# Designs tried in a protein design run: peptides against a protein of PDB entry 3JWR. Part 166

Target 1, 323 residues: chain A of PDB entry 3JWR
Amino acid sequence: TRELQSLAAAVVPSAQTLKITDFSFSDFELSDLETALCTIRMFTDLNLVQNFQMKHEVLCRWILSVKKNYRKNVAYHNWRHAFNTAQCMFAALKAGKIQNKLTDLEILALLIAALSHDLDHRGVNNSYIQRSEHPLAQLYCHSIMEHHHFDQCLMILNSPGNQILSGLSIEEYKTTLKIIKQAILATDLALYIKRRGEFFELIRKNQFNLEDPHQKELFLAMLMTACDLSAITKPWPIQQRIAELVATEFFDQGDRERKELNIEPTDLMNREKKNKIPSMQVGFIDAICLQLYEALTHVSEDCFPLLDGCRKNRQKWQALAEQ
Target 2, 298 residues: chain A of PDB entry 3JWR as posed
Amino acid sequence: TRELQSLAAAVVPSAQTLKITDFSFSDFELSDLETALCTIRMFTDLNLVQNFQMKHEVLCRWILSVKKNYRKNVAYHNWRHAFNTAQCMFAALKAGKIQNKLTDLEILALLIAALSHDLDHRGVNNSYIQRSEHPLAQLYCHSIMEHHHFDQCLMILNSPGNQILSGLSIEEYKTTLKIIKQAILATDLALYIKRRGEFFELIRKNQFNLEDPHQKELFLAMLMTACDLSAITKPWPIQQRIAELVATEFWEQGDQVGFIDFVCTQLYEALTHVSEDCFPLLDGCRKNRQKWQALAEQ

## One batch from the design tools (peptide; made by RFdiffusion4, then SolubleMPNN)

Design b2_p12_6_s2 (from b2_p12_6, 5 letters changed)
Fold by OpenDDE base, seed 3:
Structure b2_p12_6_s2 (fold): chain B 323 residues (1-323), chain A 12 residues (1-12)
Amino acid sequence: as target 1 above (323 residues)
Amino acid sequence: SELLKELEEFLS
């Protein structure tokens, strides 16, 4: 395709030029091509291209395939969300200095997972899928969409010309897929809520050890969530704009809930309750985000900008809630 | 909280 040819032939700017190591990064001004170039740079600077002998054209095709398998009619859970998740992962690995704490396979898996974690997202949550009796709800009992996302990820990885993992041994391949699956599944917030207590207690007791395989797995899950939710950490103008996209998607679901399921949506998904967004955002930050970024900062102090951003945005949302 | 429950449903 013309797009593939253009991408494959393009000079990839440095990470510094692209500012993809910045926690304050915004993709709003970037074209789709530029997002793909950024993605190539992430793979390159994490040494994944070299270490796993990825062919440039195959990587380019894979990136474009991943992008293509996000829906364009979904307000928030689209390619840009996946890209921003991956960028936060990259920033956490580089600027946050988490790279040195992980194996190359773990890094590879996390980056693939971040880009893939919401593939073919329908713009509705698992609850809606279940309540609507969607065919996907018959395939999986829990984390319905996350299982679907992983299936889509696997499909792309196995598609002709997209096999970025062809340079791996059988054992490395199996390990990588396992980690990818776990990482994508970890983006189910229900699983985060279930597991976060163990992570926080380990940190609180100063018993956290990445050399323990179970704790490593736990950390990878928490890191995925931290990147997935990283919009809450962005500079206020960016945060506010992304919050509007999230609200749009939630309101679209609420509208469908009324129309298709004949139910009154919750406040978060109720278009008529737009005035409650600031207070809901404060609640979200307090209930979900703050402890996570605090804990992450304890693992690596260089991740502090995420925590600081979250705190600053809490203040901004609180001020709006009081008006 | 009810909000937490809602958030769990929404972000899941």
Scores: peptide ipSAE 0.086, ipTM 0.822, DockQ to the pose 0.174
Fold by OpenDDE base, seed 1:
Formats: sequence, C-alpha cells, structure tokens
Structure b2_p12_6_s2 (fold): chain B 323 residues (1-323), chain A 12 residues (1-12)
Amino acid sequence: as target 1 above (323 residues)
Amino acid sequence: SELLKELEEFLS
C-alpha cells in the first residue's frame, strides 16, 4: 500500500527527537505516520529489530496492521491509547531503567502486548458485552475483551507479511506468545485488583525478587497495568484532555445501556453525572493508581515521574471536586 | 467497595 511504502521509506527520527523516552510524552500533535515512526524507534532502540532479526518492511506492515485493527469511532480505546501505552512502556524500560531487569523476550512481548492490548475494542466494557449477550460472551467467561484482544493480536502476528516473530526459535516463540497473552489479560482491571495485593506485600516485606519466575510474571502484569493507566500520570493539560476522551466513551456506553439494555447507567457512565468526574478521578487515583506507582517506584526509583504525576493530578482533581 | 467494582468495569 501507499501507506506502507511511505512508512518503510521514511527516515526514523531519534528517540530524543521524538521525545518517546519522556514520561510527559503527548501524542496529540503527532500524525498517524509519526506514531508509526515512533513505534519503529521503540523496537529499534530496545534492540528488538537486531536481536530478533526483524525485517523493516515486515515491522512496518505489522505496525500498520495493528493500527488498522483499532476502531476510529471509539473515543478512547483506539490506536492512540495503545500507542500511548506502548510509549509509556518504552519510557519505563528506558528512562525508568526497567530494561535492565528484563530479558529481551520479555521486552519484546511487553511492547507487542502494549500495542495490541485493546485491539478491536468496541468502546464498551466486559460488563456491557456480557449483559448484551454478545457472541464474544459465549466464547469467554472472564476477561472477555482481553481474550478477544489477544486473539486479534495472534491473528495479526500470523498474517502474511506481518510475522515479526519469524526470527525466533520455536521455544522463544512459545515463550513470547505466553508472555503476550499474560500481559494482555493482565490489562483486565479485575485481574489487577485480584493480584496486586501479592505484589504490594512482596514489596512491603522486601521479599520481591525478579529472579523468581512467578514474581517476574506478577511484575510484568503490574507493569502492563501501570502503562495502561499512565494517562493519570501525564501533565495536567494532557490528563484533562484524556479524561474527556474517557468520559465521552463511557457516556456513549451509558447512552447505549439506556437505549439497548433499558438500564440506568452507573455514575461513571452517566452523562448527567458529569459533575462527579473530579471526585471519581480522585477515587480512582486513591483506589487503583497511587499504590501501583509507589510499588513500581520501589522496584525502580527512576519510575518516580509516574508517581509524581499521579500525585499532582490527584491534587488537581481534588481541587476541582471541592468547587 | 462499590467504587472498586465500578472501576473494575471501567478498565475491563
């Protein structure tokens, strides 16, 4: 395609030029082409292209395929969300120095997972899919969308000309797919809530050890969540804009819940409860975000900007909630 | 908490 030709022929700017190592990164000013270029740079600077012998054209095609399989009519859970999740992963790996704690296969899997974790998202949550008796709800009992996202990820990885993992051995391939699946499934917040206590307790007791395979898996799950939620850590103007996108998508779901399911939406999904957004954001930060970024900072102190950003945004949301 | 339940639905 013309898009592929343009991407494949383009000079890829440095990570410094693209600012993709910054925790404060914003994609708002970037074209779709520039987001793809950023993605190439992430793979390159993480040594994934070299270590796994990725062909440039195949990588370009894969990136464009992933982007294509996000819906444009979804306000928040679109390519830009996936891209920002991946950028946060990249920043955490590089600036946060987590790269030094992980294997190349784990890094490869995490980056693929971050880009793929919401593939074909429909702008509705698992509860809606279940209540609407969607066919996907018949395939999966739990983490319905996350299983679907992984299925889409696998489909793309196996598509002709998109096989970025073709340079891996059979064992490396199996390991990578396992980690990708676990990472995508970990983005189900229900699983995060279920598992985070073990992670926090290990940190609290100073018993956390990444050399333990179980603890490694747990850490990768927590890291995925930290990147998936990273909008809450962004500079306030960026945070506000993303919160508006999230609210738009949730209100759209709430409208559909009224119309299609004949139910009153929760406050989070209720357009009429827009005034509760600041207080809900404070609640979200306190209940979900703060402890995660605190724990992550204990694993790597260089991840502090995520925690600091989260704390600053809590203050901003609290100030709005008090008005 | 009910908030946690709502949040679970939020990010799932």
Scores: peptide ipSAE 0.093, ipTM 0.828, DockQ to the pose 0.180; fails the geometry check
Fold by OpenDDE base, seed 2:
Structure b2_p12_6_s2 (fold): chain B 323 residues (1-323), chain A 12 residues (1-12)
Amino acid sequence: as target 1 above (323 residues)
Amino acid sequence: SELLKELEEFLS
């Protein structure tokens, strides 16, 4: 395709030029091509291209395939969300110095997972999928969409010309796929809520050890969530805009719940309750976000900008809630 | 909290 030709032939700017190492990164001004260039730079600077002998054209095709398999008519869970998740992962690995704590296979898996974790998202949550009796709900009982996302990820990875993992040994390939699956499934917030207590307790007791395979898996799950939710850490103007996208998608679901399921939506998804957004954001930050970024910062102090951003946005939302 | 319960059920 012309798009592939353009991407493959383009000079990839440095991470510094692209600012993709910044936790404050915004994609708002970037074209789709530029987001793809950023993604190439992430793979390159993490040494993934070199270490796993990725062909440039194959990587380019894979990136474009991933992008293509996000829906444009979904307000938030689209390519830009996946891209921002991956960028946060990159920043956490580089600027946050998490790279030094992980294997190359783990890094490879996390980056692929971040980009792929919401593939073919339909703008509705697992609850809606279940309640609507969607065919996917017949295949999976829990984490329905995350299973679907992984299936889509696997499909793309195995598609002709998209096999970015072809340079891996059989064992490396198996390991990578396992980690990708675990990472994508970990983006189910229900799973996060279930598991986070163990992580926080390990941190609190100063017993956290990445050399323990179970704790490593737990950390990767927490890191995925931290990147997935990273919009809450962004500078206030960026946070506000993303919050509007999230609200739009949730309200669209709420409208569908009324129309298609004859269900009164929860406040979070009720368009008529938009005035509650600030207070709900404060609640979300307190209930889900703050402790996660605190714990992450304890693992690596260089991740503090995520925590700081989250705290700052809490103050902003609180101020709006008090109006 | 009620919000946490809602998040567990509806945000995932």
Scores: peptide ipSAE 0.069, ipTM 0.817, DockQ to the pose 0.174
Fold by OpenDDE base, seed 5:
Structure b2_p12_6_s2 (fold): chain B 323 residues (1-323), chain A 12 residues (1-12)
Amino acid sequence: as target 1 above (323 residues)
Amino acid sequence: SELLKELEEFLS
């Protein structure tokens, strides 16, 4: 395609030029091509292209395939969300210095997972999928969409001309796929809530050890969540704009719940209760985000900007809630 | 909380 030709022939700017090491990064001003270039740079600077002998054209095609398999008519869970998740992962690995704590396969898996974790998202949550009796609900009982996302990820990875993992040994390939699956499934916030207590307790007791395979897996899951939720850490103007996208998608679901399911939506998804957004955001930060970024900062102090951003945005939302 | 449940639904 013309898009592939353009991407493959383009000079890839440095990470510094692209600002993709910044926790304050915004994609708002970037074209689709530029987001793809950023993605190439992430793979390159993490040494993934070299270490796993990725062909440039194949990587380009894969990136475009991933992007293509996000829906354009979904307000938040689209390519830009996946891209921002991956960028936060990159920043956490580089600026946050988590790269030195992980293997190359883990890094490879996390980056692929971040980009792929919401593939073919429909703009509705698992609860809606279940209640609407969607065909996917017949295949999976829990983490319905996350299983679907992984299936889509696997489909793309195995598609002709998209096989970015072809340079891996069979053992490396198996390991990578395992980690990708675990990472994508971990983005189910319900699973995060179930597992986070173990992580926080290990940190609190100073017993956290990445050399333990179970704790490593737990950390990768927490890191995925931290990147997935990283919009809450962004500078206030960026955070506020993303919050509007999230609200739009939630309200769209709420509207569909009324129309298609004949139910009254919850406050979070109720367009008529948009005035509660600030207080709900404070609640979200307190209940979900703060402890996670605190714990992550304890693992690597260089991740402090994420925590600091979250705290600052809490103050902003609280101020709005008091009006 | 209901908020957590709602958030779980959205992010899952």
Scores: peptide ipSAE 0.106, ipTM 0.829, DockQ to the pose 0.167; fails the geometry check

Design b2_p12_6_s3 (from b2_p12_6, 7 letters changed)
Fold by OpenDDE base, seed 5:
Structure b2_p12_6_s3 (fold): chain B 323 residues (1-323), chain A 12 residues (1-12)
Amino acid sequence: as target 1 above (323 residues)
Amino acid sequence: MELLKELEEFLK
């Protein structure tokens, strides 16, 4: 395609030029091509291209395939969300110095997972999928969409000309896929809530050890969530804009709940309750976000900008909630 | 408490 030719022939700017190492990164000004270039740079600077002998054209095609399999008519859970999740992962690995704590296969898996974790998202949550009796709800009982996202990821990875993992041994391939699956499934916030207590307790007791395979898996899950939620850490203007996208998608679901399911949406998804957004954001930060970024900062102090951003945005939302 | 309940429902 013309898009592939353009991408494959383009000079990939440095991570510094692209600012993809910054926790304050915004994609708002970037074209789709530039987001793809950023993605190439992430793979390159993490040594994934070299270590796993990725062909440039194959990587380009894979990136474009991933992007293509996000829906354009979804307000938040689209390519830009996946891209921003991956960028936060990259920043956490580089600027946050988590790279040295992980294997190359883990890094490879996390980056693929971050880019793929919401593939073919419909702009509705698992509860809606279940209540609407969607065909996917017949295939999976829990984490319905996350299983679907992984299936889409696997489909792309196995598609002709998209096989970025062809340089891996059989064992490396199996390991990578396992980690990808676990990482994508970990983005189900219900699973995060279920598992986070173990992680926080390990941190609190100073017993956290990445050499333990179970704790490693737990950490990768927490890191995925931290990147997935990273919009809450962004500079206030960026955070506010992303919050509007999230609200739009939630309200769209609420509208569909009224129309298709004949139910009154919760305040979170009720367009008429938009005035509660600030207080809901404070509650979300307190209930979900703060402890995660605190714990992550304990694993690596260089991740502090995420925590600091989250705290600053809490203050901003609280100020709005008091008006 | 209400917000947490709504969040839990959202996360299902």
Scores: peptide ipSAE 0.038, ipTM 0.764, DockQ to the pose 0.159
Fold by OpenDDE base, seed 1:
Structure b2_p12_6_s3 (fold): chain B 323 residues (1-323), chain A 12 residues (1-12)
Amino acid sequence: as target 1 above (323 residues)
Amino acid sequence: MELLKELEEFLK
C-alpha cells in the first residue's frame, strides 16, 4: 500500500526529536504517520529490531496492521490510546530506567502488548458486552474484551507479512506470547484490583524481588496498568482533553444502555451527570491510581513524574469539584 | 459509597 511504502521509506527521527522519552508526551499534534514513526523508534531504541532480527518492512506492516484494527468511531479506546500506552511504556523503560530490570523478551512482549491491548475495542465495557448477550460473552466468562484483544493481537502476529516474531526461537516465541497474553489480560481493571494488594504489600514490606518469577509477572501486570492509565498523569491541559474523550465514550455507552438495554446508566456513563466528572476523577485517582504510581516509584524512583503528575491532576480535579 | 459503586462499574 501507499501508506506502507511511505512509512518504510521514511527517515525515523530520534527519540529526542520525537520526545517519546518524556512522561509529559502528547500525541495531539501528531499525524498517523508520525505515530507510526514513533512506534518504529520505540522498537529500535529498545534494541528489539536488532536483537530479534526484525525486517523493517515487516515491522512497518505490523504497526500499520495494528493501527488499522482499532476502530475510528470509538472516542477513546482507539489507536491513539494504544499508542499513548506504548509511549508511556517506552518512557517508563527508558526514562524510568525499568529497561534495566527486564529481559529483552519481557520488553518485547510489553511493547507489543501495549500497542495491542485494546485491539478492536468497541467503546463499551465488559459489563455492557455481558448484558447485551454479545457472542463474545459466550466465549469468555471474565475479561471478555481483553481475551478478544489478545485474539486480535495473535491474528495480526500470524498474518502474512506481519510476523515480527519470526526471528525468535520456538522457546522465545512461546515465552513472548505468554507474556503478551498475561499483559493484555492484566489491563482488565478488575484483575488489577484483585492483584494490586499483593504488589503493594510486597513493596511495603521491602520484600519485592524481581528475580522471583511470580513477582516478576505481578510487576509486569502492574506496569501495564500504570501505562494504560497514564493519561491521569499528563499535564493538566492534556489530562482534561483525554478526560473529555473518556467521558464521551462512556456517555455513548450510557446512551446505548438506555436505548438498547432499557436501563438507566450509572452516573459515570450518564450524559446528564457531567457536573460529577471532577469528583469522580478525584475518586478514581484515590481509589485506583495513586497507590499504583507510588508503588511503581518505589520500584524505580525515576518513575516519579508519573506520580507527581497524578498528584497534580488530583489537585486540579479537586478544585473543580469544589466549584 | 456511591462513588465506589460507580468505580466498580467502571472496572467491569
Scores: peptide ipSAE 0.039, ipTM 0.770, DockQ to the pose 0.159
Fold by OpenDDE base, seed 2:
Structure b2_p12_6_s3 (fold): chain B 323 residues (1-323), chain A 12 residues (1-12)
Amino acid sequence: as target 1 above (323 residues)
Amino acid sequence: MELLKELEEFLK
């Protein structure tokens, strides 16, 4: 395709030029091509291209395939969300110095998972999929969308000309796929809520050890969630804009719930309750985000900008809630 | 605690 040719021939700017090591990174000013260039730089600077012998054209095709399999008519859970999740992962690995704590296969898996974790997202949550009796709800009992995202990820990875993992041994390939699956499934916030207590207790007790395979898996899950939710950490103007996208998608679901399911949506998805957004954001930060970024900062102090951003945005939302 | 429960219910 013309897009592939353009991407494959383009000079990839440095991570410094692209600012992709910054936790404050914004994609708002970037074209789709530039987001793809950023993604190439992430793979390159994490040594994934070299270590796993990725062909440049194959990587370019894979990135474009991943991007293509996000829906354009979904307000938030689109390519830009996946890209920002991956960028936060990259920043956490580099600037947050988490790279030194992980294997190359884990890093490879996390980056692929971050880019792929919401593939073919339909702008509705698992509850909606279940209540609407969607065919996907017949295939999976729990984490319906996350299983679908992984299936889409696997489909792309196995598609002709997209096989970025072809340089791996059989064992490396199996390991990578296992970690990708675990990481994508971990983005189900219901699973996060279920598992986070174990992580926080390990941190609190100073018993956290990445050499333990179970704790490593737990950490990777928490790191994925931290990157997935990283919009809450962004500078206030960016946070506000992303919050509007999230609200738009949730209100669209709420409208569909009324029309298609004949149910009244929750406040979060109720367009008539826009005035509650600031207080709901404060609640979300307190209930979900703060402890996660605190714990992550205990694992690596260089991740503090995520925590600091989250705290600053809490103050901003609180001020709006008090008006 | 109430918001957490609402979120948990929402995330189901």
Scores: peptide ipSAE 0.037, ipTM 0.762, DockQ to the pose 0.160
Fold by OpenDDE base, seed 4:
Structure b2_p12_6_s3 (fold): chain B 323 residues (1-323), chain A 12 residues (1-12)
Amino acid sequence: as target 1 above (323 residues)
Amino acid sequence: MELLKELEEFLK
């Protein structure tokens, strides 16, 4: 395609030029082509292209395929969300110095997972999918959408001309897919809530050890969540804009709940209660975000900008809640 | 309490 030709022939700017190592990164001003160029740079600078012998054209095609399989009519869970998740992962690996704590296969898996973790998202949560009796709810009992996202990821990885993992051995391929699956499934916040206590306890007791395979898996899950939620850490103007996109999507679900399911939505998804957004954001930060970024910062102090951003945004939301 | 319930519902 013309798009593939343009991407494959383009000079890929440095990570410094693209500012993709910054935790404060914003994609708002970027074209779709520029987001693809950023993604190529992430793979290159993480040594994934070299270490796994990726063909440039194949990588370009894969990126475009991933982007194409996000829906444009979804306010938040679209390509830009996936791209921002991957960028946060890249920043955490590079600027946050987590790269040195992980294997190349784990890094490969995390980056693929970050880009793929919401493939074909429909703008509704698992509860809605279940309550609407969607066909996907018949295939999976829990983490319905995350299983679908992984299935879409696997489909793309196995598609002709998109096989970025073709340079891996059979064992490396199996390991990578296992980690991708675990990482995508970990983005189900229900699983995060279930597992985070173990992680926080290990950190609190100074017993956290990445050499332990179980603790490694747990860390990768927490890192995925930290990147998936990273909008909450962004500079305030960026945070506000993203919060509007999230609210739009949630309100769209709430409207559908009224229309299709004949139920009153929760305050979080109720358009009529938009005045509660600031207080709900404070609650979300306190209940979900702060402890995670504190724990991540304990693992790597260079991840502090995520924690600092989260704290600053809590203050901003609290100030709005008091008006 | 209400916010936590809403979050729990969201997390299902």
Scores: peptide ipSAE 0.039, ipTM 0.766, DockQ to the pose 0.157

